# Peptides against a protein of PDB entry 6DSZ: the designs that were tried, part 22

Target 1, 361 residues: chain A of PDB entry 6DSZ
Amino acid sequence: NYVVTAQKPTAVNGCVTGHFTSAEDLNLLIAKNTRLEIYVVTAEGLRPVKEVGMYGKIAVMELFRPKGESKDLLFILTAKYNACILEYKQSGESIDIITRAHGNVQDRIGRPSETGIIGIIDPECRMIGLRLYDGLFKVIPLDRDNKELKAFNIRLEELHVIDVKFLYGCQAPTICFVYQDPQGRHVKTYEVSLREKEFNKGPWKQENVEAEASMVIAVPEPFGGAIIIGQESITYHNGDKYLAIAPPIIKQSTIVCHNRVDPNGSRYLLGDMEGRLFMLLLEKEEQMDGTVTLKDLRVELLGETSIAECLTYLDNGVVFVGSRLGDSQLVKLNVDSNEQGSYVVAMETFTNLGPIVDMCV

## One batch from the design tools (peptide; aimed at target 1 L302 L314 V318 E348)

Design b2_p13_4_s4 (made by RFdiffusion4, then SolubleMPNN; from b2_p13_4, 6 letters changed)
Fold by OpenDDE base, seed 2:
Structure b2_p13_4_s4 (fold): chain B 361 residues (1-361), chain A 13 residues (1-13)
Amino acid sequence: as target 1 above (361 residues)
Amino acid sequence: SKSDLSTPGELPV
């Protein structure tokens, strides 16, 4: 019996940053198929803390901090619809990953969406939203005392949702989504009523966005609203302000991932299918009344990396580039460009050995 | 180097 030591997965399919191990630690969490890797970001680099085997391929991985928690909790959804909320606990040298809550959120009836699983968390931690099936939005209410993740479905009239996020600064949990119909792609918002288990009309909509609009970024306060990323354009909308740019440089390759740099939503990293790394900048204008409004959007090419499946800004201009198709990288962003006009320097490369074919022998 | 995580860096933009 040759025990083929199954090679550990190396392809990255998700990454997130937050304070999972403690309130003070900056963590990088990396999803590699069924494996979760937990790192602490230190002055000396990435320190591995724990590897966790999951009961399936990680499809959603999000950090969130409920009211009264000192550190972030981790929501995971697997491709087989097993949901859990994980907590890190350390007692001396003993490290435990505790399941705070779990559940299976699979429906008996529904068409799995062709665009895959989307999972989002309300910024105020009132609920988790899941787009698993066409024409359904699944809600998991977040309750601190609930060990069993219970969900309900709300019907979506929009059958072809491309991407969805929760908005910031909303009195009620509010989703913003790109959807496609026979007339094109559009953006809509809905308020989610936990009480009535229904959608209410959201604060705004934008009909006839770019035909290839593919991504929604929820922008935190003071700006609020959302960024919509297409093939040719980047648009901002918050209900009161609309702004669109069409920088020629983004037409060359589709933007496939993003990550917020600044807590206030002033800057975002963007990665495309060619491995180009961009900075999206939200230029602020301070009004005489003390309100902050978006003045302009700007995109700047930073350089080239491995093709990102996910991006995570860490600290001090360091970015983790999680790659599925190539080697993952730790890169430094420099203030000054090199002779080639690149601000990107590779610090570390993590070899991707390709898809592990689990030969079930 | 991994030590660059300790070095405060301004972003290019």
Scores: peptide ipSAE 0.230, ipTM 0.770, DockQ to the pose 0.625
OpenDDE base, seeds 1, 3, 4, 5: peptide ipSAE 0.023, 0.030, 0.174, 0.025; ipTM 0.585, 0.660, 0.743, 0.609

Design b2_p13_5 (made by RFdiffusion4)
Pose (drawn by RFdiffusion4):
Structure b2_p13_5 (pose): chain A 361 residues (1-361), chain P 13 residues (1-13)
Amino acid sequence: as target 1 above (361 residues)
Amino acid sequence: SIPIPEAESDFEL
């Protein structure tokens, strides 16, 4: 027999922003399935540079540039456990994606977990963290000689884990995650020590959270902490400081995705399965001593995009809406809600044949 | 009010 592609996969599973082509090259990297798309934000709108194709299902896609690098290094993990670090190199008139490092990191003894694979990267590029199998947190230290991507497993006493994030602004690599056991689910803190290959007690106390907490947000350096998005209550956790708001505006649909807008983290974008688009706010309270603190949380609806699996703010009040169940599109957010109450205006839609359930000729 | 991001210019589509 023989199989050909009549149409490339159109559903968007992942999208990230960063400086990948050069410095201050606003790149939008869209993950479909086996395809990877790279764009440069120009005055025209989204203009592509190179659409590559891999021999794997892109499951983790993150950007970073470690200590003393020219441009961001892209990291990709295949669902069949193929890890690689890539670098856009337009040294010649052509374009080559050099593979700085690669290595298969499958464990012969783990069970894939509910909520699938999670790929997290250290705030200061100390390591790559993986959550492939239950009870096994895998660490991949980041240096130069680790070109044949080597790795080691730590053990995780917490068996059923929902979402994991690296915390900003800590003494060393620290992890914040939501896990489940009997008696509801909780949030616990750990420290990753890649010198002893162990877990150390985390920065702050284990808190009880909402029963349906589904997302953890890494809050940037000026504030520090973690934001946990459940079904009904949006909570902020940072050591002893703790804030939460529970607008009934949210319970109607589960919040699925989040995206950081400002570098400060004062504004965030949220998405519903009903196709909404929220703005999560961390309002500031600059005090006498020239320092900045955080006072409250406020969520107010912006309008509605399509159902988003990915979410990314690009530039000049424009957000790329990466839709898996429908057309992905481009959106302009305006201060003046011109028509009705939707601060959201569609600019461009991308044909997505969506989940093809049935068909005929 | 909602502190929505402002734009200096607009895309050419």

Design b2_p13_5_s1 (made by RFdiffusion4, then SolubleMPNN; from b2_p13_5, 7 letters changed)
Fold by OpenDDE base, seed 1:
Structure b2_p13_5_s1 (fold): chain B 361 residues (1-361), chain A 13 residues (1-13)
Amino acid sequence: as target 1 above (361 residues)
Amino acid sequence: SIPVPQSDWEFKL
């Protein structure tokens, strides 16, 4: 009996950090094609807890904590448009992954967007937003009091959305997105009305951003607003303040992923297509009234890693570098650079044997 | 106006 140990997928296509197993546990969740790996982050390293097979390639994986939940729930969307909300339950040694919600969010009508599936969660957990098709924004309400939780679409006039996020600190759920039209790339905001199932005018817009603006980062309070990452520039906008930098170092390779380090949005990791790891810093200015404003943006080269598909800051300067093309890594960020000027030290490397193409027979 | 399709979603209470 040759147990052909079917090689497990090793290429990482998503990662997220949060409190999924308990309120106290720090977890690393790793998406490897159809497989979800759940770890507890410990002082001794990553402790494997559970591995879960999914009914398709994971396209979106986000942790969120609805009001009244003690720990995070996991939203997963597959490339075949199967959506689920998962809960971790442990009863003694028994570990169960409970499906709290599921559905197929595929539409019969729509052009699949060329930039792929985007899934986002409102920071206040009011809704999930999905950009699956051009000219449509799908909303999944997260309010439990409404037993008829049916996903609905809102028409989006902007057909070519590049990236979209929910903003922080908004009275109503508010999206910020980069889109392209014949005049170039632009940033717009919309408020999302769950009641009326429509978009209202958002707080701000910025026409004619950088032609290669590719990513939106929603910035938490006290700053609020968004960061827009381009090929040549990094810009901040919150409706009142606009600030742009064009550090020459980011022109060398396209930034492809990001992760927030600080809960207050003062630092972000950025990864590029060459495996360079950057820190984006939001410099604060405290006003005499106690208001915090953005003074400046700064980018620092930390070092080199495997080419990141995704990044997630864990704790104590430890970062998981999820790689699709290379080996995934746990890296330590040091305060002081080494002799080569690198702040990055590899702690652990996870060999990538290549993507297992699940031939769905 | 092209009818906006609705998707099926099940919340397990």
Scores: peptide ipSAE 0.021, ipTM 0.438, DockQ to the pose 0.013
OpenDDE base, seeds 2, 3, 4, 5: peptide ipSAE 0.000, 0.026, 0.025, 0.161; ipTM 0.374, 0.505, 0.596, 0.876; seeds 3, 4, 5 fail the geometry check

Design b2_p13_5_s2 (made by RFdiffusion4, then SolubleMPNN; from b2_p13_5, 4 letters changed)
Fold by OpenDDE base, seed 3:
Structure b2_p13_5_s2 (fold): chain B 361 residues (1-361), chain A 13 residues (1-13)
Amino acid sequence: as target 1 above (361 residues)
Amino acid sequence: SIPIPTSSSDFKL
């Protein structure tokens, strides 16, 4: 009897921070292939709470808090298009992960997008958006009473979507996306009508962005709008304000992940393919009318980490670096640089044993 | 110096 001790997957393919176990607890959730690990962030470090096996590779993992919920819910989409909304419940020592809603969102017809699965949640929790197939945007309305996740498709004219996010501060759910056509890459917005199940014209567009524009970051209020990250440039647009920077330091390696540090979107962590960690800073200008506008964008090199697949700011300058190719890390950001000019200190390293090839025997 | 938010959390790491 070969007890194949099924080695647990160690490669991280997603991470999120929020209040999943309670309203007060800060949690780190880590996706490792089919496994979800749940930690409480404590003064002493990461305390493991629960590990959950999923019915497939986790492709999307997002925390969200619907109106009237005391704590965050977890949306998961698997690579096999199984969607679920999970809730943490604790009763004394008993810990249960409850499926509030589930569904399969696979279409019978569609070309799976080469850039993979994108899943996004409206900041007001009105819907989930999914880019699964070229020329389709799938919408899952977030209704409290639905145990079954119902979805519908809206046709996209833009067949080659690179990245998509929901914008903040919009009366209707509004997506912002980078797409490619024969003329280059562009940014467009659409309002999503749940009633009519169609796109309406969004508030703004930007034609002819950088050719390698790869990521959209939705910026919270008071700034609003979006950041578009390319190979050579970082741009901001909100309909009224446009600003672009081209810091030479980002040209050396492609930025592949980001995470918001401040709730108001003043700072973002950026990770590149060389394991460099950056801070993107949004400099504020307060107008005489009390409106806050973007004055400038700045990028600072913090230091080097494992190559991030995902980043999440925890608290007190601690960052979790989720790595697929290397060891995952807890790192501390310091106010002052070390002798090497780095602001990053590794606190803990989580050995990556590599991808377990599921040998289906 | 990067302004790192010193949260009031006693994260003693």
Scores: peptide ipSAE 0.042, ipTM 0.777, DockQ to the pose 0.477
OpenDDE base, seeds 1, 2, 4, 5: peptide ipSAE 0.021, 0.021, 0.022, 0.023; ipTM 0.659, 0.658, 0.696, 0.660

Design b2_p13_5_s3 (made by RFdiffusion4, then SolubleMPNN; from b2_p13_5, 6 letters changed)
Fold by OpenDDE base, seed 5:
Structure b2_p13_5_s3 (fold): chain B 361 residues (1-361), chain A 13 residues (1-13)
Amino acid sequence: as target 1 above (361 residues)
Amino acid sequence: SIPVPTSSSEFKL
């Protein structure tokens, strides 16, 4: 009986940055299949704090801070539709990960969406939204006293949702999504009524976006609105302003991940299928009334990394590149390019041993 | 040159 000591998974399938261990600590959380790794970001690098085993492959991992919480809570959804909200607790040297709430959000009826599980959190922490099945949007209301995550479904008329986010600065929780119909891809918004358990008409829509529009980025205030990323174009819309760019450099490989650098949404990292790292910049214009509007969008090539499954900006120009196909990396963004024209320097590389082939011997 | 965010935190990464 060779007990093949199942090596711990090394392929990264999600990463997030926030304040999970304390209000003061900057954390990097890494999802590696069924494992959650928690690090503190320090001047000396990543300090491991805790590793947590999950009851399934992590499909969604999001930090959020409900009103009156001092630190972030962690939402996890597994590929088997087990949802939980986790809290970090430390008492001296004793570290515990408390399940504040849990539930199974699987439906008995529904076609699992081909584009996989999408989980999103309202910026005001009013609800969690889940796209699990075609033609359904699942809502988990966020209530502080609820230990059991109860969910309900709202019917989507749009059967083929590609990506969805909650918008910022909305009086009601508002989703923005890319969907496909027989006429092409479109962007639509809906307000989510918790009371009526239905969608109301959202503030805006954009019909006939790029055919390969694949990602929605919700933009914080003062800009608001959303960025839609395609194969050939990047567009911004907020209901009042539309702007589109088609930089030739993004046509070479599909952008597959993004991460916000600035809290105000002025900059985003973009990663493509070739491991190219880009900066998307939102250029501001200040109006005479003090209103900030988007002037322009630009994309700059930073350099090359491992092929990112996920990106997260840490601090001081350090980025974690979570890779599923290659080695994960800590990289430094520099102000000046090197001799090769790259602004990216690898600081640390985390060996990916690949998929654990369960060799049933 | 691309602006790199600098934190006021003592994190000397």
Scores: peptide ipSAE 0.033, ipTM 0.710, DockQ to the pose 0.436
OpenDDE base, seeds 1, 2, 3, 4: peptide ipSAE 0.016, 0.021, 0.023, 0.016; ipTM 0.461, 0.566, 0.591, 0.524

Design b2_p13_5_s4 (made by RFdiffusion4, then SolubleMPNN; from b2_p13_5, 5 letters changed)
Fold by OpenDDE base, seed 5:
Structure b2_p13_5_s4 (fold): chain B 361 residues (1-361), chain A 13 residues (1-13)
Amino acid sequence: as target 1 above (361 residues)
Amino acid sequence: SIPIPTSSSEFKL
């Protein structure tokens, strides 16, 4: 009887930054398969606070702050479609993770999407959206008094959704998504009616985007709109303004993850399949009326890291690089490059022991 | 040089 002491998973499959433990604490939350790790970001580094075992592999992990909450709540969806909303509570030295709401959002009928589970939260916390199955968009209304996460499906005409986000600054919850049809890839928007449980026509669409358009980034106000990332191009659209860049440097490897650096959406980190870290910059133009418009997009190579599955900016130029294939890292972004032209310095490396092969002996 | 956000908090990471 070899009790294989089940090593804790070390491969990172998600990370998020926010204020989960308190309104004042900056937290890093790391998903490692079925394990959630909660850290406080301190001047001395990452302080571990709590580890939580989840009832399945974490597929979605998002922080959100409903109106009237002092701190962020955590939405988790597992690969087995168990959804929960978690709250951190501390009473003296006693730390508890409270389930505010839970539910199973699995459908009996549906083809699981080949691009996996997508979970998104409306910036105004009106709903959670889930792309679990082809041709369906699942909506979980967010209600403070509801302990049971109830969901409904809206039919998508677009069967092959590649990525989806909620847009910022919309009167109604509005999704923006990349989809594929026989004519190529396209971007479309829909308003989500909670009342009618249907899609209404969104504010804009962009037909015939790049064939390898793979990610949507929702841009906060004042810019609004979305960034669409492809293999060869990065595009911005907000209904009124369109901009596209095709920096040759991004063609070398597929961008696979992103994270917003500035709360106003002026900068984003991008990670590719070779472990290259980029900064996407949104250049502002102030209009005579005081409105801010996007002037240009720039991409700058920062340096090289472990291959990121997820990225999250912490503070003071510190970035957590969550890696599934390699060691996760805490890295510092510098204003000036080193002798090799890199702006990235590894501060800490977290050894990835690889997949725990359950050798059933 | 790339602008790096720095908070005024004494969190000298």
Scores: peptide ipSAE 0.040, ipTM 0.728, DockQ to the pose 0.436
OpenDDE base, seeds 1, 2, 3, 4: peptide ipSAE 0.027, 0.039, 0.038, 0.025; ipTM 0.637, 0.765, 0.769, 0.614

Design b2_p13_6 (made by RFdiffusion4)
Pose (drawn by RFdiffusion4):
Structure b2_p13_6 (pose): chain A 361 residues (1-361), chain P 13 residues (1-13)
Amino acid sequence: as target 1 above (361 residues)
Amino acid sequence: SVAFPENAELPDL
């Protein structure tokens, strides 16, 4: 027999922003399935540079540039457990994606977990963290000689884990995650020590959270902490400091995705399965000593995009809406809600044949 | 394709 592609996969599973082509090159990297798309934000709008194609299902896609690098290094993990670090190199008149490092990191003894694979990267590029199998947190230290991507497993006493994030602004690599056991689910803190290959007691106390907590947000350096998005209550956790708001405006649909807007983290974007788009706020309270603190949380609806699996703010009040169940599109957020109450205006839609359930000729 | 606006701002809620 023989199989050809009549149409490339159009559903968007992942999208990230960063400086990948050069410095201050606002790149939008869209992950479909086996395809990877790279764009440069120009005055025209989204203009592509190179659409590559891999021999795997892109499951983790993150950007970073470690200590003393020219441009961000892209990291990709295949669902069949193929890990690689890539680098856009337009040294010549052509374009080549050099593979700085690669290595298969499948464990012969783990069970894939509910909520699938999670790929997290250290705030200061100390290591790559993986959550492939239950009870096994995999660490991949980041240096130069680790070109044949080597790795080691730590053990995780917490068996059923929902979402994991690296915390910003800590003495060393620290992890914040939501896990489940009997008696509801909780949030626990750990420290990753890649010198002894162990877990150390985390920075702060284990808290009880909402029963349906589904997302953890890494809050940047000026504030520090972690934001946990459940079904009905949005909570902020940072050591002893704790804030939460529970607007009934949210419970109607589960919040699925989040995206950081400002570098400060004062504004975030949220998405419903009903197709909404929220703005999560961390309002500031600059005090007498010239320091900045955080006072409250406020969520107010912006309008509605399409159902988003990915979410990314690009530039000049524009957000790329990566839709898996429908057309992905481009959106302009305006201060003046011109028509009705929607601060959201569609600019461009991308044909997504969506989940093809049935068909005929 | 659609051109991007210049000097646009996000809503101030």

Design b2_p13_6_s1 (made by RFdiffusion4, then SolubleMPNN; from b2_p13_6, 7 letters changed)
Fold by OpenDDE base, seed 3:
Structure b2_p13_6_s1 (fold): chain B 361 residues (1-361), chain A 13 residues (1-13)
Amino acid sequence: as target 1 above (361 residues)
Amino acid sequence: MVPLPVGGKLPDL
């Protein structure tokens, strides 16, 4: 009996950075199908801390810090709609991953969305939002005392949601989403009422965005609002200010992932389908009243990496490039370009052995 | 390019 030790998955399908092990530790968390890998970012590199087997493919993985938690909690949703909130606990050398809450959020009715599962967390940790099915937005209220994740659905009039995020700086939890109708793609906002279990009118909308608008980035304060990324254009809107750029360099390949570099939303990494890495920069203008407004948007090509499924900025110009199609990488961003004009240097490569074909034996 | 933060936990490999 050859116990074929099932090779651990190597293809990355998600990554996040935060403070999961402690308030002071910087962690990299990597989703590889059903496996969660937890690293501490150290001066010596990535130190492995724990590996966690999940009951299904990880579809959503997000860190969040509820008010009065010292460290981040981890929300995971699997492709089988099993949701959990995980906490890291260490007692001496004993390391435990504690399930604080869990639930199954599958509906008996609904069309699974063609663009797959979207999971988002309100920046103020009031709720989790899930786009699982067309015409439905699922809400999981975040309650500390509830071990059972309970969800409810709100009906969306917009049947074809492309991407959705919670906005920052909103009195009520507010979603911003790109949707498609027969007239094209549009951006809309809704406030989410937990009390009434309904949508209220959001602060703004933008009709007739770029036809290939595919991603929403919620921008933190002081800017607020959202960035909408298309194939040909990048737009910003916050209700009061609209700005669009169409840099020719992004037209060559579709941007497929993003990650915020600066806590204040001044810079974002963008990855495309060719493995090009970009920096999106939000140029500030300080007004006489001390308000900060967006002056301009700029995109800079940094270099080339493996084709990113996910990106996460770690520290000191180091980026983790999570790849599903190629090798994952740690890359260093440099201030100065090399002889080829690249600001990107590969530091470490993590061999991707490809998808584990589940041979049903 | 906007300057990157100087210092951090990751090695200068």
Scores: peptide ipSAE 0.033, ipTM 0.707, DockQ to the pose 0.116
OpenDDE base, seeds 1, 2, 4, 5: peptide ipSAE 0.027, 0.024, 0.030, 0.032; ipTM 0.717, 0.706, 0.691, 0.756; seed 4 fails the geometry check

Design b2_p13_6_s2 (made by RFdiffusion4, then SolubleMPNN; from b2_p13_6, 7 letters changed)
Fold by OpenDDE base, seed 4:
Structure b2_p13_6_s2 (fold): chain B 361 residues (1-361), chain A 13 residues (1-13)
Amino acid sequence: as target 1 above (361 residues)
Amino acid sequence: MVPLPVNGKLPVL
C-alpha cells in the first residue's frame, strides 16, 4: 500500500490578514482548497503556526472582531455550505482552533448563483450576509452566546447579483451590490432589518453602471460609500458624491481582486488577469466644516506579479500575492521605481504545483 | 508612490 502522501494543495484561493492568534500578532491566513494555513508576520518573514483541515473547499474566509473580543475571529464557509466561526486558543505550547459556532446554511430550494458564493460581514459585526442562491440573501445574525449558526433568507428581487458588500458607517446593516438585469448592470443598496427579516430601502442607488462592473469595495469612514470596479471604469458613490474615472491602463486586462491598504480606505491594491498590480488612490479634500470628501480617484501601475486570486497588504510595503494559476509571492512595494518603472520587488516565491491531477494509474 | 502603512511587524528599511 503506497500511501501516496497526497500532496498538499499549493494553489491559493483566498487570503486574509488580521489579528487571529492574538491582539498583537499580525497574521496571514491562506486558504488552499480544503486547507487553512496560519502564519505570523514577523520581522524575519512568515512564521507558520498552524495548518487546519476543513471539511470542504473554503469558499469564504473572513476575519472579524465582535465588540468585546480581544482578537479577531475567523468566519469560514465551505463550498458545501458548512459555516463556522473559529477562534485561536493557545495554552502554553498547545494550539487549538476552537469552533465557537457552526451550521449548515444550505437551502433545499434555490439556484446556486453562477458568480459563486459570496460571504460578507457587517463592519459592526451585527450579521454575516451570504449570497448563495439567485434571488436570496441569507443572513446569519451574530450573537456571542449562540454556538449554532442560525440563518434566515431575505428575498432579493435582483436575481443576478454580481458582487455585494456591507457598507461602513450605517446605522442599520446596509448592503451595496452590483446586479444585472435586461437593461444592464446597476448598483443598489438595501438596509437589512434583523427584526423584521426584510430589506428596507437603502440610502442610494446608481442605475446603468458600466456593463462589466464586477466588484464592489466598501469604503470605510470618513469617505464611506463604495467603489465599483469595471473593465473600463472605476466609480465611487456614497449617496452624496459620485465620481468616475476611466484610466486607459485598466482596460488592457480585467481587474479580478482588490485589497485595502490604509485603514481609512485611502488606498487599495488592485490585481488584474495579467498579473499587473495597481494602486487605487482616493484623494481627499477637507472641507471647512472638517468633513472629508473624495476629491479624485487615481490609478497607478506598480508593477507585475503572479496572477493574483487574492491580495493582502501585510506591513511595511510587503504584500502577499495569493495565486491560483501561478506561484504565490511576497512582494515589496517601494516608494521609488526601478529603472523599468516598477515599484514591485519579489521577496519570496511559493511554488504552485498546480492541481494534483490524480492520475489514476 | 506615497509611503505605505507600517504596523511594526516587518522591519522598516
Scores: peptide ipSAE 0.324, ipTM 0.897, DockQ to the pose 0.110
OpenDDE base, seeds 1, 2, 3, 5: peptide ipSAE 0.130, 0.290, 0.180, 0.042; ipTM 0.816, 0.903, 0.860, 0.704; seed 1 fails the geometry check

Design b2_p13_6_s3 (made by RFdiffusion4, then SolubleMPNN; from b2_p13_6, 6 letters changed)
Fold by OpenDDE base, seed 2:
Structure b2_p13_6_s3 (fold): chain B 361 residues (1-361), chain A 13 residues (1-13)
Amino acid sequence: as target 1 above (361 residues)
Amino acid sequence: MVPLPKNGKLPDL
């Protein structure tokens, strides 16, 4: 009887930061295949609080705070289309992860998208959006008392969606997405009508973006709009303003992940396929009327890390680098560069033992 | 680099 002590998965496939355990706690949540690890960020570092086994590989993990909640809730979608909303509940020393809502969102008909599962949450917590299948956008309305996650599909004319996000500051839930057609890649917006269960025309579109445009970042107010990241270019659009940069440094390797540093969307971390870490900066211009407009975009190389699958800014220049291919890291961002011109210092490294190859012997 | 957000959760290193 070989008790194969199933080694815990070490490869990180997602991470998020927020206030899950309490309103006051800063948490790091790490997805490692079927495992969710919950940490509290402390002055002494990462304190482990709970590990949770999930009934499948975590495909989406997002924190959100509905109106009237004191702390964030966690949305999880598995690769088998099991959705849940989780709450952390502590009663004295007893720690429970409560399922507030659950559902299976699998469709009987549909082509699973080649780029995998995308899950997004409206910033105003009106709905969850899911791109699971080509030509379909699934909507889960967020109702406070709904224990059953009910979903409906809206037909999407754009069959090849690359990435999608909800925009900020929209009266109706509005998606912004990169899609590919025979003419190239484009950006489009749609308003999502919960009432009519349809798309309405969104506020703007950008036809013929960069051929390798791969990511959408929704920008908070006061800027609003979105950043589109390609292989050669980074573009901003908000309906009124368009700005593009093509910094040669990003052309060397594909940007694969991002994380917002500032709550107002002034800065973002970017990670590429070579483990390079960048800062994207949105330079503001304050007008005489008090309106804030984007003046410029800038990219700075910070240094090198493990190849990030996900990035999350914690606090005080500390970043968690979640890696699937290499060791995950806690890194410090410094104001001054070292002798090599790097602003990055590794603080802690979390050994990745690689994929558990189930050697069926 | 511009100063990074501080939430008072991690110490100044």
Scores: peptide ipSAE 0.124, ipTM 0.841, DockQ to the pose 0.101
OpenDDE base, seeds 1, 3, 4, 5: peptide ipSAE 0.039, 0.081, 0.102, 0.016; ipTM 0.780, 0.799, 0.825, 0.563

